Peptides against a protein of PDB entry 2YKT. Designs and how they scored, part 128

Target 1, 231 residues: chain A of PDB entry 2YKT
Amino acid sequence: SRSEEMHRLTENVYKTIMEQFNPSLRNFIAMGKNYEKALAGVTYAAKGYFDALVKMGELASESQGSKELGDVLFQMAEVHRQIQNQLEEMLKSFHNELLTQLEQKVELDSRYLSAALKKYQTEQRSKGDALDKCQAELKKLRKKSQGSKNPQKYSDKELQYIDAISNKQGELENYVSDGYKTALTEERRRFCFLVEKQCAVAKNSAAYHSKGKELLAQKLPLWQQACADPS

## One batch from the design tools (peptide; made by RFdiffusion4, then SolubleMPNN)

Design b2_p15_8_s4 (from b2_p15_8, 8 letters changed)
Fold by OpenDDE base, seed 3:
Parts: C-alpha cells; structure tokens; sequence
Structure b2_p15_8_s4 (fold): chain B 231 residues (1-231), chain A 15 residues (1-15)
C-alpha cells in the first residue's frame, strides 16, 4: 500500500543518516584532524627554514658590502611570519568552528535519531493496529450478517465500521506522510549545518590567501631590485 | 579517478 511504502521510505531515511551519513561525517572529522596536523607540521618546518634565512640576513648585515641585502632577507622572513599568523588563525577557526562542533553533534545524534525513529515506529504501529482491528471487526460483522435471518439488524454497525476505517486510514496516511517530511528535514538540516560551517572555514581560508598575496605583491618588487642597487 | 576528473572539470569551469 501507499502508506506502507512511505513508511519504509521514512525508516530508510533514518537508517541512512545513522548508518551512512554519521559514519561518513566521523570519517570527515578524522580526515580534517589529519589535515590540521599536517598543516601544523608545515608551519613548524617552515619556521626552521625562515629562521635559517634570518641567520643569513644577520651575516649580510655584518658585511660592509651587502648590508642592505640583510634587510631584504629580514623582510622576507617577516612576511613569512605574518603569513603564518594568518594560517594559524585559519587553523584555529578550522578546529573550533568546524571540527569541534561537528564532533559534538555527531556524538549526540545517534541517541537522538534512535529515539525519534522509535517514537515514529511506535505511533505508526499503534495507528496501524487500530485500523487492522476495525477491519477485522467489520469482516466478522459481515460474516454474522450473511448467516443471519435478519441482515438488516447489522446495517448501522457496518456503516459505523466503514466510517471508522476510512478515518483511521486517512489518519495513518497523514501521519506517515508527515513522518517522511520530518525525516527528510532532519537529513537536510545536517547537510546544511555542514555547509554553513564549511563556509566559515572557506572565509577564513580566503583571508589567509589574500593576506599572503597582498604581502608578497607589496614586497616582491623591492626584493627583486635589491641586487641591482649600487652598494 | 572519477572524483579527480570531476574536480578538474569544475576547476576548468571556474577559470
């Protein structure tokens, strides 16, 4: 029946969230943590490289003929420091605004969805059982009427059961329909939350890239001319 | 991979 099909669809939505979406989200969070760790590793390695560059700048500053190149090397290291600060801000946001919040939600979601599904199933079954009972009673009444010498005696009761069955059928269909819409809304809400949090990360990432581009664009022409300038 | 090809296509469309 239509109600049975829609009931199966509703249950499948909840099952898909619990068995596919949530595990995939946990994996997404894990991959995010790995990505964060790798970027932190890059940050640390880069610090060592540019610290060594500063040392080269110090040597240039101590020379008589290359003093101005010392300043250039220091500026290169400073620009790196500023770019790194932007990266750290991005990583902080990535951790606090995306990973932590998703982790908190996914951990609590299993219990919530299980309870929601159980509630739906209980009420759906209750309505279905009530409908089945009325149908069974009508069938019993019709059997009695066929074997009776006075079938007209049961006509009013038959009409009452027919009306009850119609009402209960409509109620069940409406309930299952609403249940399906609710389940789809629950699924959409979870995807929307992910998209919104990822948008915040994207904004912070854009700020990191923009700052790097700006700083390098400002200084690179100066650095390129440094060796051509007279001592 | 299939995903890699999709990404390449999207990047080309954005360029």
Amino acid sequence: as target 1 above (231 residues)
Amino acid sequence: SFLEEKIKKLLEELA
Scores: peptide ipSAE 0.000, ipTM 0.384, DockQ to the pose 0.085
Fold by OpenDDE base, seed 1:
Order: C-alpha cells, then structure tokens, then sequence
Structure b2_p15_8_s4 (fold): chain B 231 residues (1-231), chain A 15 residues (1-15)
C-alpha cells in the first residue's frame, strides 16, 4: 500500500543516516585529524629550515662584502614566519570550528536518531494496529449480519466502522507522510551543518593563501635584484 | 513520486 511504501522510505532515511552518514562522518573526522597532524608536521619542519636560513643571514651580515644579502635572507625568513602564523590560525579554526564540533555531534547523534526512529515506529505501528482492528471488527460484524434473521439491525454499526476505517486510514497516511518529511529534514540538517562548518574553514584557508601571496608579491622583486645591486 | 516531490518543495521553502 501507499502508506506501507512511505513507511519503508521513512525508515530507510533514518537507516541511511545511522548506517551511512554517521560512519562516514566519523571517518571524515579521522581523516581531518590526520590532515591536521601532517600540517603541523610541515610547520615544524619548515621552522627548522628557515631558522637555518637565518643563520646564513647572520654570516652574511658579518662578512665584509655581503652585508646587504644578510638583510635579504632575514627578510625571507621573516616572511615565512608571518605566513606560518597565518597557517597556525587556519589550523586552529580547522580544529575548533570543524573537527571538535563535528565530533561532539556525531557522538550524541546515534542515540538521538535511535530514539526518534523508535518513536516513529511505535506510533506508526499503533495507528496501523488500530486500523487493522477496525477492519477486523467490520469483517466480524458482516459475518454476524449474514447469519442473522434481521441484517438491517447491524447496518448503522457497519457504516460506523466504514467511517472509522476511512478516518484511520487517512490519519495513518498523514502520519507517515509527516514522518517522511521529518526524516528528510533531519538528514538535510546534518548535511547543512557540515557545509556551514566547512565554509568557516574555507574562509580561514583563503585568508592564509591571500596573506602568503601578498607578502611574497611585495618582497620577491627586491630579493631577486639583491645580487645584481653593487652595494 | 508526487509525495516525494511535495516534500522536497516543502524542505526548500524551509531553507
């Protein structure tokens, strides 16, 4: 029946969230943590590299003929430091605005969804059972009427059952329809949350890239000419 | 289905 089909669809939405979305989200969080760790590792390794560059700059500054190149090397290291600071800010956002919040939600969501599904199933079954009961009673009444010497005695009651069945059928259909809407809304809400959090991360990532581009664009021409200048 | 389409429309209105 239509109601049965819609019921199955509703249950499938909940199952999809519980069995597909949530596990995938957990994996997404795990991959995010790995990504964060790798980026932190890059930052640490880069620090060592540019610290060594500073030492080269110090040597240049102490030389008789390469003093100005010392300043260039210092500037290169400083620009890197500023870029790394921006990266660290991005990483903080990545951790706090995305990973932490997603982790908190996914832990609680399984319990919530289980309860929501159970509630829906219980009520759906209750309405279905009530409908079945009325149908059974009507059938019983008709059998009784058929065996009676005065079938007209039961005509009013038969009409009452028919009306009740119609009403209960409509109620069940409406309930299941609303249930499906609710389930889809729950699913959409979860995807929207993910999108919103990812947008926040994207904004910070954009800031990181922009800052790097700006700093390098400003200084690179100067650095490229350093060896050509007679100083 | 017709019902699914109706539901999708309602969801869009809520967004």
Amino acid sequence: as target 1 above (231 residues)
Amino acid sequence: SFLEEKIKKLLEELA
Scores: peptide ipSAE 0.013, ipTM 0.522, DockQ to the pose 0.072
Fold by OpenDDE base, seed 5:
Structure b2_p15_8_s4 (fold): chain B 231 residues (1-231), chain A 15 residues (1-15)
Amino acid sequence: as target 1 above (231 residues)
Amino acid sequence: SFLEEKIKKLLEELA
């Protein structure tokens, strides 16, 4: 029946969120944390590399014939520092605006969805059982009427059951339909939340890349000419 | 809304 199919669809939406979406989201968060850790590791390793570059710049500054190249090497290290600062800001956003918030949501969601599904199932079953009962009673009444010498005495009761069945069928269909709408809305809300948070992170990431591009574009031509210029 | 319309269509398909 229509109501049965709609009921199955409703349950499947909740089950998909609980059994597919939420576990996948947890994995997404875990992979995000790994990515964050790797980027933090890059930051640390880069510090050592550019500190060593500064040391080379110091040696150049102490030389008789390469003194100006010391400034170039210092500038290279400084540009890296500025780019790294922007990366750290992006990572803070990545952690606080995406990972933490998603983790908070997914942690609370399992209990909520389980309760919501259970509530829906309980009420759906209650309405279904009431409908089935009325249908069964009508069937019994009709059998009794067919075996009776005075079927007319059951006519009013038959009409009452018919009306009850019609009303209960309508109520069940409406309830299941509303349940399906609610379930789909819940699913969409979760995807939208993920998209919105990812957009915020993307904006911050764009700022990082833009800053790096700007700084390097400004300085790189100067650095490339440094060896051609006489001291 | 878009979602409401989509749901409406789905319900009609199930009728």
Scores: peptide ipSAE 0.015, ipTM 0.518, DockQ to the pose 0.053
Fold by OpenDDE base, seed 2:
Structure b2_p15_8_s4 (fold): chain B 231 residues (1-231), chain A 15 residues (1-15)
Amino acid sequence: as target 1 above (231 residues)
Amino acid sequence: SFLEEKIKKLLEELA
């Protein structure tokens, strides 16, 4: 029946969230943490590299014929520092605005969804059982009527059961329909949350890339000409 | 909403 099919669909939505979406989201978070760790590692390694570059700049500054190149090397290191600062800000956002918040949500969601599904199932079954009971009673009444010398005695009661069955059927259908809408809304809400948090990360990432590009674009021409005219 | 309308259509298809 329509009601039964819709009921199955409703349950499947909840099950999909719990058994597919949430585990996948946990994996996504885990992969994000790995990515974060790798980027942190890059940051640390880069620091060592550019600290060494500063040392080279110091040597240049102490030389008799390459003093101006010392400033160039220092500038290169400084630009790196600024770029790394932007990266760190991006990583903070990545951690705080995406990973942490998603983790908090997914941890709470399992219990919530389980309860929501259980509530739906309980009420659906209750309504179904009530309907079945009325149908059974009508059937019994009809049997009695068929065996009676006065079938008209049961006519009013038969009509009452018919009406009750109709009402309960409608109520069940409406409940299941609403349940399906609710389930789909819950699913969409979760995807939307993910998208929104990813957007926040994307904005910060864009800022990082933009700043780096700007800084390098500004200085690179100067650095490229540094060896042409000795001081 | 758009979502509500889509859901409505899906439900109608089940009728």
Scores: peptide ipSAE 0.015, ipTM 0.526, DockQ to the pose 0.054

## One batch from the design tools (peptide; made by RFdiffusion4, then SolubleMPNN)

Design b2_p16_3_s1 (from b2_p16_3 with E5K Q6M V7M E15L)
Fold by OpenDDE base, seed 4:
Structure b2_p16_3_s1 (fold): chain B 231 residues (1-231), chain A 16 residues (1-16)
Amino acid sequence: as target 1 above (231 residues)
Amino acid sequence: SEVEKMMEEIRKEVLE
């Protein structure tokens, strides 16, 4: 029936969220954590590298013929520090605004969706059973009427059942229809949430890249000329 | 089918 088909579709939406979307989201979060860890590792490793560069700058500053190159090396390290600070801000956002929030939501969502689906199923079944009962009673009544010497005796009751069936059918259809709309809305909201959180990360990432580009563009020409201009 | 059309309309209403 129309209502049964729509019911199946509604259930399938909930099942898709619970069995496909949520597990995939958990995996996404896990991969995000791995990515975060790797980026943190890069930051740490970079610090060691540029600390070593500072040491080279110190040696240059102590030299008789390369003093000015010491300042260049220090500037390189300082620019790196500023870039890394921006990266750290991006990572904080990545963790706090994306991963943590998604993790919290996906954990709560499993319970929520299970309850929501169960509630829907229970109510749908209740309405369906009530409809079936009325239909069965009407059928029984009609059989009795056909076997009776006075069929007119059952006419009023038959009309009552017909009206009841019509009303219950309409209610069931509306309920299932609304259920389907609700399910689709729930699914869309989850994707939208993911997109919105990813957008926030993207903005912070853009800021990191922009800052790095700006700083390097400003200083790199000076550094490139340093060896050509001995003093 | 008529049901499919109705479902499509619902999808459009919710998702668009």
Scores: peptide ipSAE 0.027, ipTM 0.615, DockQ to the pose 0.041; fails the geometry check
Fold by OpenDDE base, seed 1:
Structure b2_p16_3_s1 (fold): chain B 231 residues (1-231), chain A 16 residues (1-16)
Amino acid sequence: as target 1 above (231 residues)
Amino acid sequence: SEVEKMMEEIRKEVLE
């Protein structure tokens, strides 16, 4: 029936969220944590590299003919420090604004969705059973009427059951329809939340890249001419 | 089918 098919589709939406979306989201969070860890590792390795660059700058500053190049090397290291600080800020935001929030929600969502589905199923079954009962009673009444010497005696009661069946059928269809709408809304809300949080990450990432580009664009011309200028 | 049409209408409403 129409209501049964709609019911099946409604259940499938909930099942898709619980069995596909939520596990995939957990994996997404795990991959995000791995990415964060790797970037933290990059930060540490970069520090060592640019500390070594500073040492080279110190040697240049102590030389007789390359003193000005020492300042250039120091500036290069300083720009790196500023860029790295921006990266660290981005990572903190990535952790706090995306990963933590998603983790909290996905952990609670399994229980919520299970309860929501169960509630829907219980009510749907209740309405269905009530409908079936009325249909069965009508069938029994009709059998009695056919065997009776006075069929008109049952006419009013038959009309009452027909009306009740019609009303219960309508209620069931409406309930299942609303259930499907609710399920789709729940699914959409979860995707929207993910998109919104990812947008925040994108903004923070853009800030990191912009800062780096700005600093390097400002200083690079100066650094490039340093070797051409006499000491 | 009629059911599919109804489902599509509901889907549109949710997505709008």
Scores: peptide ipSAE 0.011, ipTM 0.559, DockQ to the pose 0.043; fails the geometry check
Fold by OpenDDE base, seed 5:
Structure b2_p16_3_s1 (fold): chain B 231 residues (1-231), chain A 16 residues (1-16)
Amino acid sequence: as target 1 above (231 residues)
Amino acid sequence: SEVEKMMEEIRKEVLE
């Protein structure tokens, strides 16, 4: 029946979220943590590299003929430091605003969805059973009427059961329909939340890249001329 | 019910 089909679809939506989406989201979070760790590693390694560059700048500053190049090397290291600070800010946001929040939500969501599905199933079954009972009673009544010398005695009761069945059928269909809409909405909200959080990450990443580009664009021409135009 | 209250609380935290 239509109601049975829609019921199946509703259950499938909940099951898909619980058995596919949520586990995948947990994995996504784990992969995100790994990515963060790798980027932190890059940051640390870069620090060592540019600290060494500063040392080269110190040597230049102590030289007789390359003193101005020392300043250039220091500027290069400083620009890197500023770029790195932007990366660190991005990473903090990535961790605190995306990963941590998703982790908290996914843990709670399992309990919520389980309870929601159970509630839906219980109510759906209750309505279905009530409908089945009425149908069975009508069938019994009709059988009794056919064997009676006075069938008219049961006519009013038969009409009552017919009406009850019709009403219960309608209620069941409406309930299942609403349940399906609710389930789809639940699913969509979760995907939308993920998309929105990723958009925030993208914006933060863009800011990091923009700052780096700006700083380098400003200084690079000066650095390129340093050897040609000693001062 | 107690279950319904719990569901509502979780819903708010998870979806909002």
Scores: peptide ipSAE 0.024, ipTM 0.689, DockQ to the pose 0.242
Fold by OpenDDE base, seed 3:
Structure b2_p16_3_s1 (fold): chain B 231 residues (1-231), chain A 16 residues (1-16)
Amino acid sequence: as target 1 above (231 residues)
Amino acid sequence: SEVEKMMEEIRKEVLE
C-alpha cells in the first residue's frame, strides 16, 4: 500500500543517517585529527629548518664581505615565522570550530535518532493496528449481515465503520507523510551544518594562504637582488 | 514525557 511504502521510505532515511552518515562523519573527524597532527608536525620540522637558516644568517653578519646577506637570511626566517603564526591560528579554528563541535554532535545524535525512530515506529504501528481492527470488524459485520434475514439492521453500523476506516486511513497516511518530511529535514540539517562548518575552515585557510602569498611576494624581489648588489 | 524532554535537548544540541 501507499502507506506501507512511505513508511519504509521514512525508516530508510533514519537508517541511512544512523548507518551511513554518522559513521562517515566519525571517520571525517578522525581524518581531520590526522590532518591536524600532520600540520603540527610540518610546523615543527619547518622551525628546525629555519632556525638553521638563522644560524647561517648570523655567520653572514659576522663575515667581512657578506654582512648584508645576513639581513636577507633573517628576513627569510621572519617571514616564515609570520606564515607559521597564521597557520597556527587556522589550526586552532579548525580544531575548536569544526572538529570539537562535530565530535560532540555526532555522539549525541546516535541516541536522538534511535529514540526518534522508535517513537515514530510505535505511533505508526498503533495507528496501523487501529485501522486493521476497524477493517476486521467491518468484515465481520458484513458477513453477519449477509446471513441475516434483516440486513437493514446493520446498515447504520456499517456506515460508521466505513467512515472510521476512511478517517483512520487518512490519519495514517498523513502521519507517515509528515514523518517522511521530518526525516528528510533532519538529514538536510546535518549536511547543512557540515557545509557551514567547512565554509569556516575554507575562509580561515584562504586567509592563511593569502597572508603567505602577500609576504613572500613583497620580499622575494628584494632577496633575489641581494647577490647582485655591490657590497 | 521524560523521553520527549531528552529528545528535545539532544535535538537542540545537534541541530542548532
Scores: peptide ipSAE 0.031, ipTM 0.676, DockQ to the pose 0.239

Design b2_p16_3_s2 (from b2_p16_3, 6 letters changed)
Fold by OpenDDE base, seed 3:
Structure b2_p16_3_s2 (fold): chain B 231 residues (1-231), chain A 16 residues (1-16)
Amino acid sequence: as target 1 above (231 residues)
Amino acid sequence: SEVEKMMEEIREEVLK
């Protein structure tokens, strides 16, 4: 029946969220933590490299013929420092605004959805059972009336059951329909939340890349000219 | 809401 099909669809939406979406989101969070850790590793390794570059700059500054190149090397290290500061800000936001919030939400929502599905199933079954009971009673009444010499005795009661069945059928269909809409809305809400949080990450990432590009674009021509200039 | 309207449209398509 239409009602049964809609019921199955509703249950499938909840099951998809709980069995596919939530586990995938947990994996996404785990991969995010790995990514964060790797970026932290990059920043640490980069610091060592550019600290060594500063040492080369110090040697140049102490030389007789390469003093100006010392300043160039220091500037290169300073630009790196500024880029790393932007990366650290991005990572803080990535952790606090995306990973932490998603982790809290996925656990809460998993419990919520389980309860919501159970509540829906219980109420759907209750309404279905009530409908089935009325249909069974009508069938019994019709059988009794068919064997009676006075069928008109049961006519009013038959009409009452027909009306009750119609009302209960409509109520069941409406309930299942609303349930399906609610389930789809819950699914969409979760995807929207993910998209919104990822947009924030994208904005922060863009700011990081823009700052790095600007700093390097400003200084690189100067650095390229440094060896061509007479001392 | 706009989201609710979209969900209703999706519902109708699925139930065809």
Scores: peptide ipSAE 0.020, ipTM 0.517, DockQ to the pose 0.039
Fold by OpenDDE base, seed 1:
Structure b2_p16_3_s2 (fold): chain B 231 residues (1-231), chain A 16 residues (1-16)
Amino acid sequence: as target 1 above (231 residues)
Amino acid sequence: SEVEKMMEEIREEVLK
């Protein structure tokens, strides 16, 4: 029936969230944590590299003929430090604004959705059973009427059951329809939340890249001419 | 089908 098909679709939405979306989201969070860890590793490795660059700058500053190149090397290391600080800020935001929040929600969501689905199923079944009962009673009444010498005796009661069946059928259809709308809304809300949090990450990432670009664009011309200038 | 049409209408409403 129409209501049964709609009911099946409603259940499938909840099942898709619980069995596909939420597990995928957990995996997304796990991959995010791995990415964060790798970037932290890059930060540490980069520190060692640019500390070594500073050492080269010190040697240049102590030289007789390359003193000015020491300042250039120091500036290169300093720009790196500033860029790296921006990266660390981005990572903190990535952790706190995306991963932590998603993790908190996904852990609670499984229980919530299970309860929501169960509630829907219980009420749907209750309405369905009530409808079936009325239909069965009408059938019994009609059988009695057919065997009776006075069928008109049952006419009013038959009309009452017909009306009750119509009303219960309408209520069931409306309930299942509303249930489907609710389920779709729940699904959409979860995707929207993910998109919104990812937008925040994108903004922070843009800030990191912009800062790096600005600093390098400002200093690179100066660094490029350093070797051409006499000591 | 009629059911599919109804479902599409609900979907469109949710996506607004």
Scores: peptide ipSAE 0.018, ipTM 0.571, DockQ to the pose 0.043; fails the geometry check
Fold by OpenDDE base, seed 4:
Structure b2_p16_3_s2 (fold): chain B 231 residues (1-231), chain A 16 residues (1-16)
Amino acid sequence: as target 1 above (231 residues)
Amino acid sequence: SEVEKMMEEIREEVLK
């Protein structure tokens, strides 16, 4: 029936969220944590590299013929520090605004969706059973009427059942229809939330890249000329 | 089918 088909569709939406979306989201979060760890590792490794560069700058500053190159090397390390600071800010946002929030929601959502689906199923079944009962009673009444010498005796009751069936059918259809709309809305909201959080990450990432580009663009020409202009 | 059409209409309404 129309209502049964829509009911199945509604259940499938909830099942898709619970069995496909949420597990995939958990995996996404896990992969995000791995990515975060790797980026943190890059930051740490980079620090060691540029600390070593500073040491080379110190040696240059102590030399008689390369003193000015010491300052260049120090500037290179300083620019790196600033870039890394921006990366750290991006990572904080990545962790706090994306991963943590998604993790919190996905755990709560499992319980919520289970309850929501159960509630829907219970109410749907209740309405369906009530409808079936009325239909069965009408059928019984009609059989009695056909076997009776006075069928007119049952006419008023028959009309009452017909009316009840019509009303219950309408209520069931409306309930299932609303349920389907609700389910689709719930699914969309979850995707939208993910998109919005990812947009925030993208914005912060853009800031990191922009800052790095600006700093390097400012200094790189000076550094490139340093060896050509001995003093 | 008529049912499929109705479902699509609902989908479009919710997801627009």
Scores: peptide ipSAE 0.019, ipTM 0.570, DockQ to the pose 0.041
Fold by OpenDDE base, seed 2:
Structure b2_p16_3_s2 (fold): chain B 231 residues (1-231), chain A 16 residues (1-16)
Amino acid sequence: as target 1 above (231 residues)
Amino acid sequence: SEVEKMMEEIREEVLK
């Protein structure tokens, strides 16, 4: 029936969220944490590299013929420090605004969805059973009427059951329809939440890339000319 | 089918 088919679709939406979306989201979070860890590792390694560059700058500053190159090397290290600070800020945001929030949501969601599905199923079954009961009673009544010497005696009751069946059928269909809408809305909300959090990440990433590009573009011409100038 | 049409209508409504 129409209501049964819609009911199956509704259940499938909930099942898809619980069995496909949420596990995939957990994996996404895990991959995000791995990515964060790797970038943190890059940050640490970069610090060592540019600290060593500073040391080279110090040596240049102590030389007789390369003093000005010391300043250049210091600037290179400083610019990188600023870029790296921006990266760290981005990573903090990535962790706090995306990963943590998604993790909190996905952990709570399992219980919520299970309860929501159970509630829907219980009410759907209740309405279905009530409908079936009325249909069965009507069938019994009709059998009695056919065997009766006075079928007119049952006419009013038959009409009452017909009306009750119609009302219960309509109620069931409406309930299942609303259930399907609700389920789809729940699914959409979860995707929207993910998209919104990714937008925040994108914004922070853009800031990081912009800062790096700006700083390097500003200084690179100066650095490129440093060796052409005599001491 | 009529059921498929109904499902599509509901879907479209939710996606507004």
Scores: peptide ipSAE 0.017, ipTM 0.569, DockQ to the pose 0.042

